# Peptides against a protein of PDB entry 4LZF: the designs that were tried, part 34

Target 1, 155 residues: chain A of PDB entry 4LZF
Amino acid sequence: GGRLVVFPNGTRKELSADGQTVKVMFFNGDVKHTMPDQRVIYYYAEAQTTHITYPDGMEVLQFPNNQTEKHFPDGRKEITFPDQTVKTLHPDGREESVLTDGTIIQLNPDGSKVIQFNTGQREIHTADFKRREYPDGTVKTVYSDGRQETQYPTG

## One batch from the design tools (peptide; aimed at target 1 T11)

Design b2_p19_4_s1 (made by RFdiffusion4, then SolubleMPNN; from b2_p19_4, 9 letters changed)
Fold by OpenDDE base, seed 1:
Structure b2_p19_4_s1 (fold): chain B 155 residues (1-155), chain A 19 residues (1-19)
Amino acid sequence: as target 1 above (155 residues)
Amino acid sequence: VDESDTEADPLPQEVLEYL
């Protein structure tokens, strides 16, 4: 059968009969599960937050407001916000946000920004210009010097 | 008995930043 160890501080350790699952219930209300697949599920009682660590280095945080953060072994971070926006932070400093309406916002390490609207329009921000690309092939550019250009689609 | 199981883990920095 399983084993229960009770420590003097009130922490309890429950071991499964096979020894592959360990549950530690800390005196502060925290709970730590070590699973047969070697993932560790830690529940922080005060923060009401779950932290899952995987043997490959993957980490998952689940917050009480339904925000979820994934920390990938490659250094990528993926945040799912309560509104279901998904933000990915890449190791190179690139950030991508996918909104629920399908809009994609990309922040590049060079400081440029690209917005792909759900309408098919695209907006590019650089140090030199802001450019709006339309699905019909029209392109409007506002340069940093105040010049404005419109390129019409070739019919 | 692993004495390391007697102490709760500290809150990760990401959790502290969220609070």
Scores: peptide ipSAE 0.182, ipTM 0.807, DockQ to the pose 0.812
OpenDDE base, seeds 2, 3, 4, 5: peptide ipSAE 0.154, 0.180, 0.110, 0.164; ipTM 0.786, 0.806, 0.765, 0.798

Design b2_p19_4_s2 (made by RFdiffusion4, then SolubleMPNN; from b2_p19_4, 8 letters changed)
Fold by OpenDDE base, seed 3:
Structure b2_p19_4_s2 (fold): chain B 155 residues (1-155), chain A 19 residues (1-19)
Amino acid sequence: as target 1 above (155 residues)
Amino acid sequence: VDESDTEAEPLPQEILEYL
């Protein structure tokens, strides 16, 4: 059978019959679950936040506002905002945001920005120009010096 | 019974910055 240990400080430890699951209920209201897969689920009562740690080094934070953060072992971070926008922070400094409408916004380490619209249009921002690419192959460029160029599809 | 089983973990810095 399972075991319950009650400590003098009010902390309680529940062990499963197989010993593979451990639940600790701390005197401060925190709860720690150690699972058979070696993941640890810690609930911080004061912060109302859940922190999951995996044996491979992955971490997941679940905040009370419905924001979720994933910290990958490679240093990548993935943030799911309450509005369901997903932002990925890459170790190379690149940032990608996927909006709920399917728009993708990429911020590059060189300061350039690329927007892939759900309409199939793409906009590229650099220090030297802003460029709009259309699905028909038309490309409009506005250069930083004020020049404008339109390239028409060859058909 | 390890006495360490009785200590709650401190709040991670990332959670403190959120609060």
Scores: peptide ipSAE 0.202, ipTM 0.820, DockQ to the pose 0.797
OpenDDE base, seeds 1, 2, 4, 5: peptide ipSAE 0.198, 0.195, 0.199, 0.198; ipTM 0.821, 0.818, 0.819, 0.819

Design b2_p19_4_s3 (made by RFdiffusion4, then SolubleMPNN; from b2_p19_4, 8 letters changed)
Fold by OpenDDE base, seed 1:
Structure b2_p19_4_s3 (fold): chain B 155 residues (1-155), chain A 19 residues (1-19)
Amino acid sequence: as target 1 above (155 residues)
Amino acid sequence: VDESDTEAEPLPQEVLDYL
């Protein structure tokens, strides 16, 4: 059978019969599970938040509003918002947001921004210009000096 | 007795930043 240890502070430790699963129920209502796969699942009772740590360095946070954050060993962070928007933060400073409508917003380390609309239109923002690319091959550019140019598709 | 099992972990900064 399993073992139950009760500490003087009210914390309880439950060990499985095989010793591979450990459940600690803290006096504050927090719960820590150590799993056979070495995953640690910590529940913060006050914050109603679950923190999962993996032996490879992966971490997962689950918030009470259904937001989920994944912290990858490579330093990448992936946030799934309650609205199901997924934002990825890359170690190089690049950020990508994928909206539920299929729109992709990319923020690049150089300060440029790219929006890929679900309509197939693409908008590029740089220090020098704002450019709109259309599915038909039309490209409209507004330069920082106020010039506007339209390139028509060759066809 | 692993004394580390007797104390609750502090809230991670990421959780504090979320609250």
Scores: peptide ipSAE 0.200, ipTM 0.818, DockQ to the pose 0.775
OpenDDE base, seeds 2, 3, 4, 5: peptide ipSAE 0.195, 0.196, 0.199, 0.193; ipTM 0.816, 0.817, 0.818, 0.815

Design b2_p19_4_s4 (made by RFdiffusion4, then SolubleMPNN; from b2_p19_4, 10 letters changed)
Fold by OpenDDE base, seed 3:
Structure b2_p19_4_s4 (fold): chain B 155 residues (1-155), chain A 19 residues (1-19)
Amino acid sequence: as target 1 above (155 residues)
Amino acid sequence: VDESDTEADPLPEEVLKYL
């Protein structure tokens, strides 16, 4: 059967019958689960935060404000904010935010920004211009020098 | 039974903002 070990400091260790699942309840209120798949689930009682560590180096943080962060082994981070916006931070410095309405905002390492609207319109911001692309093929550009250009779709 | 089983893990840096 399972085993319970109680330490003099009040820490408790529960072992499954097969020994593959371990639950440690620390005297400070922290809880550590070691799972058969080698995943470790740690609950920090004071911070009310759950930290999951996977054998491949993946980490998941669940914060008390309902924010979730995933830290991938390749250095990518994915943040789900309380409002359910998902932000991805890429190792190359690119950032992508997906809003709940389907709008995608991309920040590029060169400082350019691309907004893909849920309407199918796209807006590109660079040091030299702002450009709006429409689903019909119309393109409007405002250059930093004040020049404006409209390109109409070929009928 | 190792005495290390009695020690809580240190807080990750990312968690410190919620203390």
Scores: peptide ipSAE 0.176, ipTM 0.811, DockQ to the pose 0.726
OpenDDE base, seeds 1, 2, 4, 5: peptide ipSAE 0.170, 0.169, 0.168, 0.167; ipTM 0.808, 0.807, 0.808, 0.807

Design b2_p19_5 (made by RFdiffusion4; failed a check: the pose's geometry)
Pose (drawn by RFdiffusion4):
Structure b2_p19_5 (pose): chain A 155 residues (1-155), chain P 19 residues (1-19)
Amino acid sequence: as target 1 above (155 residues)
Amino acid sequence: SALETYRAMRAETEREAAE
């Protein structure tokens, strides 16, 4: 029916009957679970933080302020902030934020960006211009040279 | 980074427990 082992230093280990699941309760209050599928779940008592390592290389951190960070094997990093904005950092430097109100912000490493407002408007920033596109078909652009342009709807 | 810090903390705790 399993075993409990208590070490002189105060660390405790609990093994399942099949030995497939191991739980370690460290003297300092940290808790580690090793699962049959080799997931490792580590709880940091003082920091109140959980770190989960998956066998496929994915790592997940859960912070006590309810922030979650996911690290994908390819280098992508996904952050869920407490407000539930999801921000994805790509290794090439692109950043994408999907806010709960529906706004999407896409930032390129060269500094250009595309913003998709929940209102249906779209804004593009490049080295040459800032542009705003409207649901009615109107396009407004401000160029680096200071000129401003309005493209009116066909209708 | 936060991930590197928590990896380091885990490794320290496991080392101290093994003593």

Design b2_p19_5_s1 (made by RFdiffusion4, then SolubleMPNN; from b2_p19_5, 11 letters changed)
Fold by OpenDDE base, seed 4:
Structure b2_p19_5_s1 (fold): chain B 155 residues (1-155), chain A 19 residues (1-19)
Amino acid sequence: as target 1 above (155 residues)
Amino acid sequence: SRLDELKKKQEETEAEAAK
């Protein structure tokens, strides 16, 4: 059978009969589950946050506002916001946000920004210009000096 | 980071529970 150990400080430890599952209920309300697959699930009672650690180094955070964060072993982070926007932070410094409408926003390490709209339009922001590319091939550029340029489609 | 803060709290809780 399983075991229940109750400590004087109020912490409780439950062990499965096979010893493969351990549940610690801490005096402060935190809960730690150690699973047979070596996942560790920690619940922070005060923060109402769940933290899952995987043996490969993957970590998952679940916040009370329904935000989820995944921390990958390669250093990539993926944030799913309550509105279901997904933001990926890449180890190279690139950030990508995918909005629920399909719009993709990329922030590049060089400081440039690219927005791929769900309409097929693309907007590129650099230190030198803001450029809008249209599905018909029209490109409108507003330069930092105030110049505006329209490039008409070829073909 | 938020994760580091949580990990720190976990360490503190586990350390206190071990006393």
Scores: peptide ipSAE 0.430, ipTM 0.910, DockQ to the pose 0.870
OpenDDE base, seeds 1, 2, 3, 5: peptide ipSAE 0.431, 0.428, 0.428, 0.425; ipTM 0.911, 0.911, 0.911, 0.909; seed 1 fails the geometry check

Design b2_p19_5_s2 (made by RFdiffusion4, then SolubleMPNN; from b2_p19_5, 10 letters changed; failed a check: the pose's geometry)
Amino acid sequence: SRLEELRERERENEAKAAE

Design b2_p19_5_s3 (made by RFdiffusion4, then SolubleMPNN; from b2_p19_5, 12 letters changed)
Fold by OpenDDE base, seed 5:
Structure b2_p19_5_s3 (fold): chain B 155 residues (1-155), chain A 19 residues (1-19)
Amino acid sequence: as target 1 above (155 residues)
Amino acid sequence: SRLEEIKERERENERLASL
């Protein structure tokens, strides 16, 4: 059969008979599972938070408020917020948020911001201007000096 | 990200389990 080790502080370690599963029940109520596929699952009892580590370096957090965080081996991070907005932080410094309505907000390393609305409109924010691009080809620009320009579609 | 905070707690749990 399996093996049970009980530590002086009350922590318990269970080893499966096949040696493929290890379960540690910490004295504080937290639990750690090492699975046959070598993933490690931590559960924090007080915080009700689950943390999974994978052999390839992937890490996943699940919080009680329905927020999840993924850390990819390539350095990318993905946060799913309670409102189901998904924010991706890229290794190059780019941040992208996808809202539930399909709107995409991109923060670029150069400081510019791009909003791709679900309506097909796009808004670009730079140090020099805010620009709204419309599906019909109209482009409206408000410059930092207060000047406004409208470019009408050709055709 | 809250991941690093969790990782610190995990390391502490492992330390305490080894006492």
Scores: peptide ipSAE 0.143, ipTM 0.780, DockQ to the pose 0.775
OpenDDE base, seeds 1, 2, 3, 4: peptide ipSAE 0.133, 0.128, 0.138, 0.140; ipTM 0.777, 0.771, 0.778, 0.777; seed 1 fails the geometry check

Design b2_p19_5_s4 (made by RFdiffusion4, then SolubleMPNN; from b2_p19_5, 12 letters changed)
Fold by OpenDDE base, seed 3:
Formats: structure tokens, sequence, C-alpha cells
Structure b2_p19_5_s4 (fold): chain B 155 residues (1-155), chain A 19 residues (1-19)
């Protein structure tokens, strides 16, 4: 059957009969679960944070403020904020935020910014201009030198 | 980093628990 080992320092180790599941309850209140699928779940008692490590190298952090962070093996990081905004940080430096209303904000490594509004409009910010694209095909550009240009849709 | 700090805590606790 299963085993329970109690150590002198108060740490307790529970092993399943098959040895595939191990639960360690540490003397400080931390808890570590090793699962049959090789997932490791560590609970930090003081920080009230859960840390899950996967065999492929992915790591998931769950914080007490309801923020979740996913660290992907490719270096990508995904943060779900308490307000449910999801921000993705890409290895190339690009950042993308998806708001709860469906708006997408992209920050590019070159400093440019793209906002895809939930209305279907898109706004592009560069060093040289700000441009608004409308669903009907109209494009309005304000250049850094003060020029304004309107491109009308093809009829 | 925040993650590294947590990992270090985990290591310390595991070492203390080891016999």
Amino acid sequence: as target 1 above (155 residues)
Amino acid sequence: SRLEELKERERQVEEEAAQ
C-alpha cells in the first residue's frame, strides 16, 4: 500500500502504492506534489503562490491576487492580469495585450504601436506618423511634419 | 527574478527536509 513517512523536523511524505504520486508537506507549510505525468506542483505557503512545472519546460505561476503567468519553453511569457487582460511578451521583444473588450494592442521592437479596436478601426503609430484605418477603407494619416492625408476608399 | 527567488526557496526547503 501507500506509505507515510514523518521526519523529525515535521516534514511529511506521502507516497502512493505505485510510487507515481508523491506529496511532501514541508515543515514550513510548503507542499510539493509530483504527479504521474511528471508535472510538479509546488505551493509556497508564505507567498500563497502555486508553481507548476511541466516536463517540456513550461512553468505556470498562480499568484494570490489572481494573476497567472505562463513561461513557455520558447521564451514567450503570457500574463493574465486580475482584470483578465492577457499580455504576451515574445522573445523578439514584441508585446501584445488583449483587453476584455477584444481590443488588441501591439508594441513592436522598433517602437511602433498598433491598436486594433473592437470597432474594426485600426490605429498605427510610428516615428513618422499616426494612421487611422476605418472599416470602409478610409485611411487618415497625420505625419510628424504636420501634413495630413486622407486616402478615400476605391468606389 | 521573481521566479528565481521562488525556486531558491524551494531548493532551500528541500535541502532542509533531506536526511
Scores: peptide ipSAE 0.262, ipTM 0.855, DockQ to the pose 0.748
OpenDDE base, seeds 1, 2, 4, 5: peptide ipSAE 0.255, 0.246, 0.231, 0.243; ipTM 0.851, 0.847, 0.838, 0.846

Design b2_p19_6 (made by RFdiffusion4)
Amino acid sequence: AAAADAAAIAAAEAAAAAA
Pose (drawn by RFdiffusion4):
Structure b2_p19_6 (pose): chain A 155 residues (1-155), chain P 19 residues (1-19)
Amino acid sequence: as target 1 above (155 residues)
Amino acid sequence: XXXXDAAAIAAAEXXXXXX
């Protein structure tokens, strides 16, 4: 029916009957679970933070302010802030934010960006210009040289 | 000019959608 082991230093270990699951309760209050499928779940008592390592290389951190960070094996990092904005950082430097109101912000490493407003407007920033596109088909552009342009709808 | 604007936009969008 399993075993409990208590070490002189106060660390406790609990093994399942099949030995597949191991729970370690460290003297400092940290808790580690090793699961049969080799996931490792570590709880940091003082920091109140959970770190989960998956066998495929994925790592997940849960912070006590309810922020979650996911690290994918390829280097991608996905953050869910407490407000539930999801921000994705790519190793090449691209950043994408999907806010809960529906706004999407795409940032390129060269500094260009595309913003998709929940209102249906789209905004593009490049080295040459800032452009705003409207649902009615109107396009407004401000160029680096200071000129401004309005492209009216066909209708 | 319109072609250059279209090319700048396509480059920005292609960079945002890179694999």

Design b2_p19_6_s1 (made by RFdiffusion4, then SolubleMPNN; from b2_p19_6, 14 letters changed)
Fold by OpenDDE base, seed 1:
Structure b2_p19_6_s1 (fold): chain B 155 residues (1-155), chain A 19 residues (1-19)
Amino acid sequence: as target 1 above (155 residues)
Amino acid sequence: MKEEEEKAVEKVLAAANAE
């Protein structure tokens, strides 16, 4: 049978009959589950936050505002915001945000920014220029010196 | 250990709510 241990501070520890599942209910309302698959689920009662750690080093955070964060073993982070925007932070410093409308915003380590609009338009921001690319092949560039250039598609 | 995890979660919460 399972085992229940009650500590003097009010913390409770439940062990499954097979010993593969351990549930610790702390006196402050926090809960720790150790699962047969070796994942550990922490619930922080004050923060109302769930933190899952996996044996491979993956971590998942679930916040009370419905934000979810995934921390990958390679150092990548994926944040799903309450509005369902997904932001990926890469170990190289690149950031990518995917909006619910399909717009993709990329921040590059060199400080450049690329916006891929759901309309097929693309906007590129560098230190030297801002460029808008249109689906028809038109390209408009505004340079940092104030010069403007429009390239028309060769029809 | 648990207090460090709680602080780590609190830091992540604070960072996430600050964005």
Scores: peptide ipSAE 0.023, ipTM 0.611, DockQ to the pose 0.017
OpenDDE base, seeds 2, 3, 4, 5: peptide ipSAE 0.019, 0.020, 0.020, 0.020; ipTM 0.591, 0.590, 0.591, 0.583

Design b2_p19_6_s2 (made by RFdiffusion4, then SolubleMPNN; from b2_p19_6, 8 letters changed)
Fold by OpenDDE base, seed 1:
Parts: structure tokens; sequence; C-alpha cells
Structure b2_p19_6_s2 (fold): chain B 155 residues (1-155), chain A 19 residues (1-19)
């Protein structure tokens, strides 16, 4: 059967019958779950934050404002904001935000920026130009020297 | 068996705020 251990400081430890699940309720209100899949779920009572660590090195943070962060073993981070925007931070410095309307905003390590609008339009920002691509194939470019070009689709 | 130290909590929160 399961076991309950009560420590002098008020910490309580519950063990499942098979020993595969351990729940520790600390004196400060923190809770630690060790699960059969070897993930560790730690709840910080004061901060109301949940921290999950996985055997492969992945970590998940759940904040009281409904923000969730995933820290992947490869160094990538994925943040789901309270508004459900998802931002991915890549180890190479690239950032990508996916908005709830489907718009994708990409910040590249070279400083360039790409916005893929949900309308099918795309805007590209570089040191040399700002370019707008339209669903019909039209491309408008404003170069850093002030020159403007429009490229039309074949017709 | 001990609860996590405040320093560990602060590090987690700081990392989240910096992201």
Amino acid sequence: as target 1 above (155 residues)
Amino acid sequence: MAAREQAAIDAVLAAANAA
C-alpha cells in the first residue's frame, strides 16, 4: 500500500503503493511530484508557479498570469503569452512570433525582419530595403537610397 | 528533504522575465 511520512517540520511525503509516484508537500506550501515518467513537477506556492523538468532536459514553466515557457534541450525557448501569442527564441538568435490571427513575425540574426500577414502579404525589412509582396505577385521595394521599384507578375 | 531555495526560484523568475 501507499505510505505517508510526516516530518517534524511539517513536510509530508506521500508514496504510491508501487513507489512510482512521490508527492512531497513542503512546510512552505510548495509541492513536488515525481512521476512514473520521471518528470518532476515542482509548484512554488508563493510565486504560484509550476516548474516541470523532464529527463531529456526539457523544462516547462507555468506562471500565474497564464504564460507558459518551454525550454528545450537544444537551447530553444517557446513562450506562450497570456494572449496566446507564441514566441520562439532560437539558439542562433532568430526569433519568431505567431500571433493569434496567423500573422508571423520573424527577427533574424542579421537584423532583418519578415512579417507574413494573414492576408498573404509579406513584408521584408533589410538594411538595404523594405519590400512588400502581394498575393497577386506584385512586389514593391523601397531601397535605402530612396529608389522605389514595382515588379509586376507575368501577364 | 528540503524545499527549493529562494535563489532557485529567483533564477527561474529572472529567466522568464528576460525572455
Scores: peptide ipSAE 0.069, ipTM 0.715, DockQ to the pose 0.014
OpenDDE base, seeds 2, 3, 4, 5: peptide ipSAE 0.055, 0.068, 0.030, 0.058; ipTM 0.708, 0.715, 0.670, 0.708

Design b2_p19_6_s3 (made by RFdiffusion4, then SolubleMPNN; from b2_p19_6, 9 letters changed)
Fold by OpenDDE base, seed 3:
Structure b2_p19_6_s3 (fold): chain B 155 residues (1-155), chain A 19 residues (1-19)
Amino acid sequence: as target 1 above (155 residues)
Amino acid sequence: RRAAEEAAVAATLAAANAK
């Protein structure tokens, strides 16, 4: 059968009969599950947060506000916000947010920003200019010095 | 001891989420 160990501080440890599942119920209400697949599931009672660690280094955080974070072994992080926006933080420093309407916002390591609108328009922000590209080929640029330029599709 | 450590981690995570 299983085994139950009760510690003097009130922490309890339950072992399955096969020893493959371990449940620790800490005196503060936290719970730790070690599963047969070697996942470790921490529940932080006060924070109401679940933290899952996988043997390959993957981590998943689930917060009470419905935010979820995935920390990949390669260093990439994926955050799903309560509004269902998904933000990816890449190891190279690039950040990408995908909004629910399909808009993609990219922050590049060089400091530039690119917004791909769901309308097909694209906006590029650099230190030198803001540029709006339209589906018809028109491009409008506002330079940092205040100069404005329009490039027409046929010109 | 382990529970105390986990409590500290919990506080850190909660603070991070609140930002």
Scores: peptide ipSAE 0.037, ipTM 0.683, DockQ to the pose 0.014
OpenDDE base, seeds 1, 2, 4, 5: peptide ipSAE 0.036, 0.033, 0.033, 0.028; ipTM 0.677, 0.695, 0.705, 0.657

Design b2_p19_6_s4 (made by RFdiffusion4, then SolubleMPNN; from b2_p19_6, 10 letters changed)
Fold by OpenDDE base, seed 2:
Structure b2_p19_6_s4 (fold): chain B 155 residues (1-155), chain A 19 residues (1-19)
Amino acid sequence: as target 1 above (155 residues)
Amino acid sequence: MEEEEKKAIAEVEAAANAA
């Protein structure tokens, strides 16, 4: 059978009969599960937050507002916001946000920004220019010096 | 790092130290 240990402070530790599952119920309401697959699940009662750690270094955070964060072993992070926007932070400093309407916003380490609109338009922001690309192949560029250029599709 | 993430990490560390 399983084993239950009750500590003087009210913390309880449950061991499965096979010893592969450990459940610690802390006196404050927090819970720690160690699973047979070596996954560790922390539940913070006050914060109502769940934190899962995997043996490969993957971590998953689940917040009470429905935000979810995935922390990958390579340093990449993926945040799903309550509005279902997904933001990916790359180890190189690049950030990508995918909005629910399909718009993609990319922030590059050099400070440039690319917006891929759901309309098929693309906007590129650099130190030197802002460029709008249209689905028909038209490209409008506004340079930092105020010069404007329109490039029409090659017919 | 989101403030909630920082709090969560701190709580994880506290829980890990208490276990």
Scores: peptide ipSAE 0.024, ipTM 0.669, DockQ to the pose 0.017
OpenDDE base, seeds 1, 3, 4, 5: peptide ipSAE 0.024, 0.027, 0.024, 0.024; ipTM 0.659, 0.665, 0.649, 0.663; seed 3 fails the geometry check

Design b2_p19_7 (made by RFdiffusion4)
Pose (drawn by RFdiffusion4):
Structure b2_p19_7 (pose): chain A 155 residues (1-155), chain P 19 residues (1-19)
Amino acid sequence: as target 1 above (155 residues)
Amino acid sequence: TLYEQQEAVSATLMAQLAA
């Protein structure tokens, strides 16, 4: 029916009957679970933070302010902020944010960006211009040289 | 006690894992 082991330093280890699951309760209050499928779940008592390592290379951190960070094996990093904005950082430097109101912000490493407003408007920023596209088909552009252009809808 | 606190945390962690 399993075992409990208490070490001189105060660390406790609990093994399941099949030995597949191991729980370690460290003297400092940290808790580690090793699961049969080799997921490792570590709880940091003082920091009140959970770190989960998956066999496929994925790592997840849960912070006490309810922020979650997911690290994918390829280097991608996904952050869920407390407000539930999801921000994705790619190793090439691209950043994408999907806010809960529906706004999407795409940032390129060269500094260009595309913003998709929940209102249906779209904004593109490049080295040459800033452009705004409207649901009615109107396009408004401000060029680096200061000129401004309005492209009216066909209708 | 520290033990009871660790057990409560462990139970929370396992409940979250089951979800």

Design b2_p19_7_s1 (made by RFdiffusion4, then SolubleMPNN; from b2_p19_7, 11 letters changed)
Fold by OpenDDE base, seed 5:
Structure b2_p19_7_s1 (fold): chain B 155 residues (1-155), chain A 19 residues (1-19)
Amino acid sequence: as target 1 above (155 residues)
Amino acid sequence: SLVEKQEKVAKELEEKLAK
């Protein structure tokens, strides 16, 4: 059968009969599970945070405020905030936020910003201009020098 | 923003857990 080891400091270690599952309950309330699929689940009692590590290098953090972070082996991070906004940080420095209303905000490494509104409008921010694109094809640009330009749709 | 505040809290917590 399974085994239970109790250490003098109060830490407890449970081993499954097959040896595939190990549960360590630390004296401070932390818990570590080693699973048959080789994932390791840490629970930090003081922080009330769960940290899962996978053999492929994937990591998942679950915070008590309902925030979740995924750290991918390729260096990408995905953060789901308590308000359910999802932010992706790419290795190239690009950031993308998807809001609950469907709005997408992209921050590019060159400093430009693109907002895709849930209305179908798109806004582009660069060093030289701010541009609003409308679903009907109208494009309004405000340049850094204060000049404004409107491009009307064809047809 | 709320997002910025949440990012700060998350970063602080991650740093604490890493130590």
Scores: peptide ipSAE 0.019, ipTM 0.570, DockQ to the pose 0.031
OpenDDE base, seeds 1, 2, 3, 4: peptide ipSAE 0.018, 0.018, 0.017, 0.016; ipTM 0.570, 0.574, 0.569, 0.567

Design b2_p19_7_s2 (made by RFdiffusion4, then SolubleMPNN; from b2_p19_7, 10 letters changed)
Fold by OpenDDE base, seed 2:
Structure b2_p19_7_s2 (fold): chain B 155 residues (1-155), chain A 19 residues (1-19)
Amino acid sequence: as target 1 above (155 residues)
Amino acid sequence: SLLEEQEKVAEELEKQLAS
């Protein structure tokens, strides 16, 4: 059968009969689960935060405000905000936010920004210009010097 | 980070458990 160990400080340790599942309930309210698949689930009582670690190096954080963070082994991070916006931080420094309306915002390491609107319009921000691309093929560019250019679609 | 602080606390608790 399983085993329960109660420590003098109030910490409790439960072991399954096969020893593959271990649950530690710390005296401070924290809980640690070690699962047969070797994932470890930490619950931090004071912060009300859950932290899951996987054998491949993946980590998942769940915060009390409904924010979730995934830390991938390659260094990528994915944050799901309470409003369900998903922000991805790439190892190369690029950031991408996907809004619930389908709008995608990309921040590039060079400081440029690209917005893909849910309307199909695209806006590109660089040090030299802001460019708006329309679904019909029209492209409007406003340069940093104030010059404006409109490129019309071909017939 | 908050996570790092929590992990340190957890590590300490685990050490106490092992003692």
Scores: peptide ipSAE 0.100, ipTM 0.767, DockQ to the pose 0.039
OpenDDE base, seeds 1, 3, 4, 5: peptide ipSAE 0.090, 0.096, 0.096, 0.090; ipTM 0.762, 0.770, 0.768, 0.762

Design b2_p19_7_s3 (made by RFdiffusion4, then SolubleMPNN; from b2_p19_7, 10 letters changed)
Fold by OpenDDE base, seed 3:
Structure b2_p19_7_s3 (fold): chain B 155 residues (1-155), chain A 19 residues (1-19)
Amino acid sequence: as target 1 above (155 residues)
Amino acid sequence: SLLEQQKKVAEELEAKEAA
């Protein structure tokens, strides 16, 4: 059968019969589950936050506001916001946001920004210019010096 | 961060469980 250990401080430890599942209920209300697959599930009672750690070093955070964060072993982070926007933070400093309408926003380490609109238009922001690319091949550029250029599609 | 504080609390609780 299973085993229950009750500590003098009020902490309770439940062991499964096979010893593969351990549940610790701390006196402060926190709960720790160790699973057969070696996942560790922490529930922090005060913050109402769930924190899952995996053997490979992956971490998953679930916040009470319905935000979810995944911390990958390679240093990448993926944040799902309450509005279902997904933001990825890459180890190289690149950031990507995918909006619910399909728009993709990329922030590059050099400070440039690329917006891929759901309409097929793309906008590129650099230190030197802002450029709009249209599905028909038209490209409009406004340079930092005020010069404007329109490139028409070849057809 | 909040997470760092939570981890510290968890570590302290685990240390008390092991004693």
Scores: peptide ipSAE 0.080, ipTM 0.765, DockQ to the pose 0.039
OpenDDE base, seeds 1, 2, 4, 5: peptide ipSAE 0.079, 0.079, 0.078, 0.069; ipTM 0.762, 0.761, 0.762, 0.755

